# Peptides against a protein of PDB entry 5EIB, part 23

Target 1, 366 residues: chain A of PDB entry 5EIB
Amino acid sequence: VDLEPGTMDSVRSGPFGQIFRPDNFVFGQSGAGNNWAKGHYTEGAELVDSVLDVVRKESESCDCLQGFQLTHSLGGGTGSGMGTLLISKIREEYPDRIMNTFSVMPSPKVSDTVVEPYNATLSVHQLVENTDETYCIDNEALYDICFRTLKLTTPTYGDLNHLVSATMSGVTTCLRFPGQLNADLRKLAVNMVPFPRLHFFMPGFAPLTSRGSQQYRALTVPELTQQMFDSKNMMAACDPRHGRYLTVAAIFRGRMSMKEVDEQMLNVQNKNSSYFVEWIPNNVKTAVCDIPPRGLKMSATFIGNSTAIQELFKRISEQFTAMFRRKAFLHWYTGEGMDEMEFTEAESNMNDLVSEYQQYQDATAD
Target 2, 366 residues: chain A of PDB entry 5EIB as posed
Amino acid sequence: VDLEPGTMDSVRSGPFGQIFRPDNFVFGQSGAGNNWAKGHYTEGAELVDSVLDVVRKESESCDCLQGFQLTHSLGGGTGSGMGTLLISKIREEYPDRIMNTFSVMPSPKVSDTVVEPYNATLSVHQLVENTDETYSIDNEALYDICFRTLKLTTPTYGDLNHLVSATMSGVTTCLRFPGQLNADLRKLAVNMVPFPRLHFFMPGFAPLTSRGSQQYRALTVPELTQQMFDSKNMMAACDPRHGRYLTVAAIFRGRMSMKEVDEQMLNVQNKNSSYFVEWIPNNVKTAVCDIPPRGLKMSATFIGNSTAIQELFKRISEQFTAMFRRKAFLHWYTGEGMDEMEFTEAESNMNDLVSEYQQYQDATAD

## One batch from the design tools (peptide; aimed at target 1 M341 E342 N349 D352)

Design b2_p13_3_s2 (made by RFdiffusion4, then SolubleMPNN; from b2_p13_3, 8 letters changed)
Fold by OpenDDE base, seed 2:
Structure b2_p13_3_s2 (fold): chain B 366 residues (1-366), chain A 13 residues (1-13)
Amino acid sequence: as target 1 above (366 residues)
Amino acid sequence: SLSAGELARLARS
């Protein structure tokens, strides 16, 4: 789905364009102009019914519909505005199904769109209310991984998207292969989300190695485990050492000893015990799938629900507040039918979310 | 299409 036709043409002409049904390409002509309000109230609202018709058709063809997975950007107008409109409409029609998102967070280091703090804040408000699980992917963190860890001199969107695709493949492993922990979206939510509003995850993937170092690096369970818990390996721009993990899931792929995995996972928890909440028992879940990803002997995917994610929301909130106090570009949104009250409500809800994360970070076992 | 590096450079300028 896109409000611009050129994106759909790029997907169709790509190496995997033929795997999608032609009728499932729904697109507009005018775009959103990086405006959440155009995506949510005008251009996106004109297109949403056509998307919902496709969603219904595909849902009816499912033998067992677990839920929905949306991949979108929160900085642009289409992914943020129309994406959250779709989430709301799907939630209304399918209230008993899981809503899962891969949400790309805007970073001022990677984007030139001045209104991204508005689009992100308005989107986060919708995600808090209408999603069950949200993987937070930060383009800044992806860029830093590409540059520092992968030793890419000039990271491209292709390089960033490669990390995203590897991570998405990792977190969905348990859904695609039988006999795994978290075998459905609802079980994942039960294990990862102790409080309904605190459903924002920090993803990570291992191994990440530079091309020049691949020949010298052994792929071992200890090395995967160590890299997976390294703050530099997080795909969200927050430091887990500044917060506490509420819950963690680790998904290992490849032929390895389950005993060795369990030992290394126990060791990393014990070494980092100060970074876990003590009042949630058995808050680390581990899965092992014998089938490795393509081109690797083994991998590990990390999912962290950490109170450190508040750093991401605080960053967005600070940027939002600095713009909103000046009413900068506000007329672009109000001109599309938005009320200023929607901005204040979205800001308030995001600040409440930050306060909730801080409360649970400071909570001790009574 | 701008690379992420080019976008990051533009956003810093």
Scores: peptide ipSAE 0.000, ipTM 0.384, DockQ to the pose 0.019
OpenDDE base, seeds 1, 3, 4, 5: peptide ipSAE 0.012, 0.007, 0.019, 0.009; ipTM 0.424, 0.354, 0.498, 0.399; seeds 1, 3, 4, 5 fail the geometry check

Design b2_p13_3_s3 (made by RFdiffusion4, then SolubleMPNN; from b2_p13_3, 8 letters changed)
Fold by OpenDDE base, seed 1:
Structure b2_p13_3_s3 (fold): chain B 366 residues (1-366), chain A 13 residues (1-13)
Amino acid sequence: as target 1 above (366 residues)
Amino acid sequence: SLSAGEVARLLRR
């Protein structure tokens, strides 16, 4: 789905363009112009019914519909505005199904789009209310990983998207291979989301190795475990050492000893016990899939529900507030039928979310 | 064994 036809042409011409049904390509002509309100109230609203028709058709063809997965950006107008409109409409029609998202967070390091803080804040407001689980894929963190860890001097969208694809493949492993922990979206939510509003995940993928050092790196369970819990490996731009993990899932892929995995996972929890809440028992879950990713002998994927994620929301909130106080570009949104009060409501809800994370960070087992 | 999320939901009640 896109409000621009050129994106659909790129998908069709790509190496996997034939995997999608032609009738499942729904696109507009005008785009959203990086405006959330165009995506949500005007251009996106004109297209949403056509998308819902496709969603219904595909849902009816499912043997057992677990829920929905949306991949979108929060900085752009289509992914943010139309994406959140779709989430709302799908939730209204399928209230008993899981809503899962892969939400790409904007960064000034990656994009010069000035209104991204508005689009992101308005989107987060919708995600807090209308999703059950959201993977926060932060372009800030992806850029830093590409630059610092992968030693890419000039990270490209292609480099960032490679990390996104590896992470998405990792976190969906348990959904794609039977007999695993978190084998369905509902079970994942039960294990990862102790509090309904606190459903934003910090993902990570290992191994991440620069091209120059790949030949010298052994792929071992201890190394994967160490890298997966390293603050520099997080796909969200927050330091887990500044917060506490509410819940964690680790997904190992490849031929390895389950005993060794369990030992290393226990060791890393014990070594980092101060960074876990003590009042949620058995809050770390581990899965092992014998099938490695393509081109790797083994990998590990991390899913963290951490109170440190508030750093990401604080960054967006600060950028939002700096613009909103000046009423910068508000006429672009209000001109599409949006109420200015929705900005204040979205800001308030995101600040409440930050406060909730802080409350649970400070909570002790008394 | 209850999941972490199940336990947390029980503690809220």
Scores: peptide ipSAE 0.018, ipTM 0.536, DockQ to the pose 0.030
OpenDDE base, seeds 2, 3, 4, 5: peptide ipSAE 0.000, 0.008, 0.007, 0.007; ipTM 0.349, 0.458, 0.449, 0.398; seed 2 fails the geometry check

Design b2_p13_3_s4 (made by RFdiffusion4, then SolubleMPNN; from b2_p13_3, 9 letters changed)
Fold by OpenDDE base, seed 1:
Structure b2_p13_3_s4 (fold): chain B 366 residues (1-366), chain A 13 residues (1-13)
Amino acid sequence: as target 1 above (366 residues)
Amino acid sequence: AASAGEVARAKRL
């Protein structure tokens, strides 16, 4: 789905364009112009019914519908505005199904789009209410991984999207292969989401290795475990040492000893015990899939629900507040039928979310 | 054993 035809044509002409049904390509002509309100109230609202018709058709063809997975950007107008409209409409029609998202967080390090803080804040407001699980894929963190860890002097969108694709493949492993932990979206939510509003995950993928060091690096369970819990490996721009893990899932792929995995996972929890809440027992879950990812002997994928994710929301909130106090570009949103009050409501809800994370960070077992 | 989410929901502040 897109409000621009050129993106859809690129997908269709791409290496995997033929795996999608032609009738499932729903697109507009005018785009959203990086405006959330165009995506949500005007251009996106004109297209949403056509998307819902496809969603219904595909849902009816499912033997067992678990829920929905949306991949979108929060910095643009289509992914943010139309994406959140679509989430709302799907949730209204399928209230008993899981809503999962891969939400790409904007960063000034990656994009020059000035209104991204508005689009992100308005999107987060919708995601808090209308999703059950949200993977926070932060363009700032992806850029920093490409630059610092992968030693890419000038990271491209291709380099960032490679990390996104590896991460998405990792976190969906249990859904795609039988006999795994979190084998369905509902089980994942039960294990990962202790409080309904606190459903924002920091993902991570290992191994991440620069081209110059690949030949010298052994892929071992200890090294994967160590890298996966490293603050520099998080796909969200927050330091887990500044917060506490509520829940963690680790997905190992490849031929390895389950005993060694369990030992290393226990060791990393014990070494980092101060960074876990003590009042949630058995809050780390581990899965092992014997099938490695393409081109690797083994990998590990991390899913963390941490109170440190508030650093990401604080960054967006600070950027939002600096623009909103000046009423910068506000007329572009209100001109599409949006109320100024919705900006204040979205800011308030995101600040409430930050406060809720802080409350559970400071909570004790007593 | 109850999931982490189930245990935490029972301990809501």
Scores: peptide ipSAE 0.042, ipTM 0.726, DockQ to the pose 0.031
OpenDDE base, seeds 2, 3, 4, 5: peptide ipSAE 0.000, 0.000, 0.000, 0.000; ipTM 0.384, 0.396, 0.393, 0.411; seed 4 fails the geometry check

Design b2_p13_4 (made by RFdiffusion4)
Pose (drawn by RFdiffusion4):
Structure b2_p13_4 (pose): chain A 366 residues (1-366), chain P 13 residues (1-13)
Amino acid sequence: as target 2 above (366 residues)
Amino acid sequence: PLLSWQKAREERL
């Protein structure tokens, strides 16, 4: 789905472009120009019922639908504006299904548009209310990993998307292969989301590799375990050691000692017990899958529900406030009939989300 | 009590 028609061509000319159902391409003529109001209200509303028709069709041909997963950026107009409209319409029509999103957060290091904080805040407001699980993919973190760790002086979207794709493959492994833990979206959500609004996850993986060089050696289980908890291996630009884990899901892929995995997972939990909330006993679940990802014999995927994610929302909020106080470009949004109060409503909701993460960060069992 | 976002929504409505 895109309001921009040129997106259809690039996807089709891609390697697996012909495998998609031709009828499932739903596109507009213009597109939103980084205007969330255009995406949602204006233009997305024009296009949205066509998308829902296709969604309804895919759903009625499902033996037992688990739910939906949406990939989109929060910084633009379409993936952000229209994407959250689609989520709201799907929530109305399929209220008992899990909504899961892979949401890419904007960063000034990657994109040169100062309205992106507006678009992201209006979107975070919708996701807080309407999604069950959201993987926070931070362009800030992706750029820093490419620039500082992978030593790519000029990271491209291809460089960033290599990290995203490795992450998305890792976090959906329990859904795609036989296993006991978090095998479906609802079971994953019940294990990861103690409070409905706190459903923004920090993904990480090990090893971090630059695409096209080179290999190995394959990591030991200890090396995998330590790297997958490392702040430098997170896809969100937050230091996990600045907050506390409410829940964690770890996924080890490849051939390895299940006993050694157990020992290392127990090791990181009790050496660093102060970083795991004490009032959620046994809050770290571990899954092993025998099939490694491409190019690797061993890998680990980390999914964290950490109070440290408030750093991501504080950063967006600060940029949003800096722009919104000067009312810069606000007429671009209200020109599409959007209420200015929707900005204030979204800002307040995001700041409330930050306070809630801090409340549980300081909470004690006593 | 209401949260800040709920108050802002009520004002908007």

Design b2_p13_4_s1 (made by RFdiffusion4, then SolubleMPNN; from b2_p13_4, 8 letters changed)
Fold by OpenDDE base, seed 4:
Structure b2_p13_4_s1 (fold): chain B 366 residues (1-366), chain A 13 residues (1-13)
Amino acid sequence: as target 1 above (366 residues)
Amino acid sequence: SLSKGEIARLKRL
């Protein structure tokens, strides 16, 4: 789905364009112009019914519908505005199904779009209420990985999207291969989400590889285990050492010893025990899939529900507040039918979420 | 940093 035709044409003409049904390409003509309100209330609202018709048709064709997965940006107008509109509408029609998102967080290091903090804050407000699971894929973190870890002097969207693709492939491993832990979206939610609003995940991947870069070495299970818990491997710009893990899932891929994986996972938990809440027993889950990702001998994917995710939301909130206190660019949103109150409500709800994460971070076992 | 062209493309998405 897009509010611009050119993106759909690029997907259709791409090397995988034929895997999608032609009738499932739903697109507008005008785009959202980086305006959440255009995505949510005007241009997106004109297109949403045609998307819902496709969603219904595909849902009816499923033998067992688990839920929905949305991949979207929060900095743009289409992914943020129309994406959250779609989430809301799908949630209304399918309240018993899991809503899962891959939400790309904006960063000033990646984009010069001034209104991205508005689009992100308005989106997070919707995601808090209407999703069950949200993978926070932070362009800040992706840029920092490309620049600092991968030593790319001028990171491209191709480089960032390679990390996104690796992360998405990693976290969906258990859904795509039989006999794994968290083999369905609901089991993942039950294991990862102890409180309904605290469903924002920091993903991580090891080994980190850039598009077109050679694999420098084969990693061992100990090296993979250490890397996936390293803050430098997190796809969200948060330091887990500044918070506490509520829950963790680790997905190993490739031919390796289960015993070695379990030993290394126990060792990393023990070394990092101060960064876990003590009141959630058995909060680390491990899966091993014998099928490695393409081009790798082995990998590890991390999914963390950590109170450190508040660092991401604080960053967005600070950027939002800096503009909103001056009413900068608001006329572009109010001109599409939004009220200034919607901005204040979204800011408040995101700040409440930050406060909730902090409360559970500071909570001790009685 | 991303190219101005890549930034301008994502500014439309």
Scores: peptide ipSAE 0.012, ipTM 0.423, DockQ to the pose 0.022
OpenDDE base, seeds 1, 2, 3, 5: peptide ipSAE 0.006, 0.000, 0.000, 0.006; ipTM 0.447, 0.341, 0.376, 0.377

Design b2_p13_4_s2 (made by RFdiffusion4, then SolubleMPNN; from b2_p13_4, 9 letters changed)
Fold by OpenDDE base, seed 4:
Structure b2_p13_4_s2 (fold): chain B 366 residues (1-366), chain A 13 residues (1-13)
Amino acid sequence: as target 1 above (366 residues)
Amino acid sequence: ALSAGELARALRE
């Protein structure tokens, strides 16, 4: 789905374009112009019914519908505005199904689009209420990984998207291969989300190695475990050491010893026990899939629900506030039928979410 | 009042 036709043409002409049904390409002509309000109230609202018709058709064809997965950016008008509109409409029609998102957070390091903080804040407000689980894929973190870890001097969108694809492949491993931990979306939510509003995840993928260092690095379970829990490996720009993990899932792929995995996972928990809440027992889950990803002997994928994710939301909030206090570009949103109060409501809800994370970070076992 | 741990368990079930 897109509000621009050119993106659909790129997908169709791509290496895997033929895996998608032609009738499932729903697109507009005008785009959202990086405006959340165009995506949510005008251009997106005109297209949403056509998308819902396709969603219904595909849902009816499912033998067992678990839920929905949306991949979208929060900086752009289509992904943010229309994406959250779709989430809302799907939630209304399928209230008993899981809503899962891969939400790409904007960063000034990656894009010069000045209104991205507005689009992100307005989107987060919707995601807090209407999703069950959200993978926070932060362009700030992706850029830093590309630059610092992968040694890419000028990271491109292609480089960032490669990390996104690796992460998405990793977190969906248990859904794609039988007999794994979190084999369905609902089970994932039960294991990862102790409080309904606190459903934002920090993903990570290992191994990540620069081209110049690949030949010198052995892939071992200890190295994967160490990298996976490293703050520099988080695909959300927050330091887990500044918060506490509510829940963690680790998915190992490849031929490895289950005993060694369990030992390393226990060791990392014990070493970092101060960074876990003590009042959620058995809050770390581990899965091992014998099938490695293509081109690797082994990998590990990390899913963390940490109170440190408030750093990501604080960054967006600070950027939002700096613009909103000056009423910068508000006329572009209000001109599409949006009320200025929705900005303040979205800011308030995101600040409440930050406060909730902090409350649970400071909570002790009674 | 439920403790944080009790509340977390109740909401996850």
Scores: peptide ipSAE 0.006, ipTM 0.412, DockQ to the pose 0.037
OpenDDE base, seeds 1, 2, 3, 5: peptide ipSAE 0.000, 0.018, 0.007, 0.009; ipTM 0.383, 0.474, 0.408, 0.397; seeds 2, 3, 5 fail the geometry check

Design b2_p13_4_s3 (made by RFdiffusion4, then SolubleMPNN; from b2_p13_4, 9 letters changed)
Fold by OpenDDE base, seed 1:
Structure b2_p13_4_s3 (fold): chain B 366 residues (1-366), chain A 13 residues (1-13)
Amino acid sequence: as target 1 above (366 residues)
Amino acid sequence: SLTAGELARLLRE
């Protein structure tokens, strides 16, 4: 789905364009112009019914519909505005199904789009209310991984998207291979989301190695475990050492000893015990899939529900507040039928979310 | 009124 036809042509001409049914390409002509309100109230609202017709058709063809997965950006008008409109409409029609998202967070290191803090804040307000699980993929963290860890001097969108694709492949492993931990979206939510509003995940993928160092690096369970819990490996721009993990899932892929995995996972928890809440028992879950990713002998994927994620929301909130106090570009949103009060409501809800994370960070076992 | 360029500079600081 896109409000621009050129994106759909790129997907069709790509190496996987034939995997998708032609009738499942729904697109507009005008785009959203990086405006959330244009995606949510005007251009996106004109297209949403056509998308819902496709969603219904595909849902009826499922043997067992677990839920929905949306991949979108929060900085752009289509992914943010139309994406959140779709989430709302799908939730209204399928209230008993899981809503899962891969939400790409904007960064001024990657994009010069000035209104991204508005689009992101308005989107987060919708995601808090209308999703059950949200993977926070932060363009700032991806850029820093590309630059610092992968030693790419000039990271591109292609480099960032490669990390996104590896992470998405990792976190969906349990859904794609039967008999694993978190084999369905509902079970993932039960294991990862102890509080309904606190459903924003910090993902990570290992191994991440620069091209120049790949030949010298052994792929071992200890090295994967160490890298997966390293603050520099997080794909959300927050330091897990500044917060506490509520829940963690680790997904190992490849031929390895389950005993060695369990030992290394126990060791890393014990070494980092101060960074876990003590009042949630058995809050770390581990899965092992014998099938490695393409081109790797083994990998590990990390899913963290951490109170440190508040650093990401604080960054967006600070940028939003700086713009909103000056009423910068508000006429672009109000001109599309949006109320100015929705900005204040979205800011308030995101600040409440930050306060909730802080409350559970400071909570002790009585 | 802040120009788009001035706002972009403020967000980079």
Scores: peptide ipSAE 0.018, ipTM 0.567, DockQ to the pose 0.026
OpenDDE base, seeds 2, 3, 4, 5: peptide ipSAE 0.000, 0.006, 0.013, 0.005; ipTM 0.335, 0.428, 0.397, 0.321; seeds 2, 3, 5 fail the geometry check

Design b2_p13_4_s4 (made by RFdiffusion4, then SolubleMPNN; from b2_p13_4, 10 letters changed)
Fold by OpenDDE base, seed 2:
Structure b2_p13_4_s4 (fold): chain B 366 residues (1-366), chain A 13 residues (1-13)
Amino acid sequence: as target 1 above (366 residues)
Amino acid sequence: SMSAGEIARAIRE
């Protein structure tokens, strides 16, 4: 789905364009112009019903519909504005299905689009209310991984998207292979989301590989475990050492000893016990899939529900506040039928979320 | 500091 036709042509002409049904390409003509309000209230609102028709058709064809998975950017107008509109409409029609998102967070390091903080804040407000599980993929974290860890002098969107693809492949492993922990979206939610509003995940991946690089050497289970929990491997720009994990899932892929995995997972938890809440028992889950990802002998993917994620939201909030206090570009949104009050409500809800994470970080056992 | 149960109740209100 896009409000621009050129994006659909790019996907269709790509190496995997043929895996999608032609009738499932839904697109507009005018684009959103990086404006959340155009995506949510005008251009996107005109297109959303046609998307819902396709969603309904595909849902009816499912033998067992678990839920929905959306991949979108929060910095642009289409992914943020229309994406959150679509989430809201799907939630209304399918209230008993899981809403899962891969939400790409904007960063000044990657884009100079000035209104990205507005789009992100308005989107987060919707995600808090209308998603069950949100993987926070932070362009700032991706950029930092490419630049600092992978030593790419000028990271490209292709480099960032390679990391996103690896992470998405990792976190969906249990959904794609039978007999795994978190084999469905609902079970994942039960294990990862102890409190409904706190459903924003920090993903991580090991080993980190650049696009076009040679096949990474086989790592050991201890090395994978250590790297997976390393802040440098996190796809969200927050340091888990500044918060506490509510829940964690670790997904190992490749031929390895389950015993060794369990031992290393226990060791890393014990070593980092201060970074876990003490009042949620058995809050770390581990899965092992014998099938490695393509091009790797083994990998480990991390899913963390951490109170440190508040750092990501604080960054966005600070950028938002700096613009909103000046009412910078506000007329671009209000001109599309949006009320200024919606900005303050979105900011308030995101700040409340930050406060909730902080309270749980400081909480004691009952 | 609040207990997890106290916070959970407060958030639900």
Scores: peptide ipSAE 0.035, ipTM 0.705, DockQ to the pose 0.061
OpenDDE base, seeds 1, 3, 4, 5: peptide ipSAE 0.025, 0.026, 0.024, 0.009; ipTM 0.562, 0.645, 0.462, 0.396; seed 4 fails the geometry check

Design b2_p13_5 (made by RFdiffusion4)
Pose (drawn by RFdiffusion4):
Structure b2_p13_5 (pose): chain A 366 residues (1-366), chain P 13 residues (1-13)
Amino acid sequence: as target 2 above (366 residues)
Amino acid sequence: SAARRAAAAAKAA
């Protein structure tokens, strides 16, 4: 789905572009120009019922639908504006299904548009209310990993998407292969989301590799375990050691000692016990899958529900406030009939989300 | 939604 028609061509000309159902391409003529109001209200509303028809059709041909997963950026107009409209319409029509999103957060280091904080805040407001699980993919973190760790002086979207694709493969492994833990979206959600609004996850993986060079050696289980908890391996630009884990899911892929995995996971939990909330006993679940990802014999994927993710929302909120106080470009949004109060409503909801993460960060069992 | 907007307006003030 895109309001921009040119997106259809690039996907089709891609390697697996012909595998998609031709009828499932739903596109507009213009597209939103980084205007969330256009995406949602204006233009996305024009296009949205066509998308829902296709969604309804895919759903009725499902033996037992688990739910939906949406990939989108929060910084633009279509993936953000229309994407959250689609989520709201799907929530109305399929209220008992899990909604899961892979949402990429904007960063000034990657994109040169100052309205992106507007678009992201209006979107975060929708996701807080309407999604069950959201993987926070931070362009800030992706750029820093490419620039500082992978030493790519000028990171491209291809460089960033290599990190995203490795992460998405890792976090959906328990859904795609036989296993005991978090095997479906609802079971994953019950294990990861203690409070409904706090469903923004910090993904990480090890080893971090630049595409096209080179290899190995394969990591030891200790090396995998330590790297997947490392702040430098997170896809969200937050220091996990600045907050506390409410819940964690770890996924080890490849051939390895299940015993050694157990020992190392127990090791990181009790050496660093102060970083795991004490009032959620046994809050770290571990899954092993025998099939490694491409190019690797061993890998680990980390999924964290950490109070430190408030740093991500504080950064967006600060940029949002800096722009919104000067009312810059606000008429672009209200020109599409959007209420200015919606900005204030979204800002307040995001700041409430930050306070809630801090409340549980300081909470004690006593 | 209206309640949240009223609370958000109060906070902004």

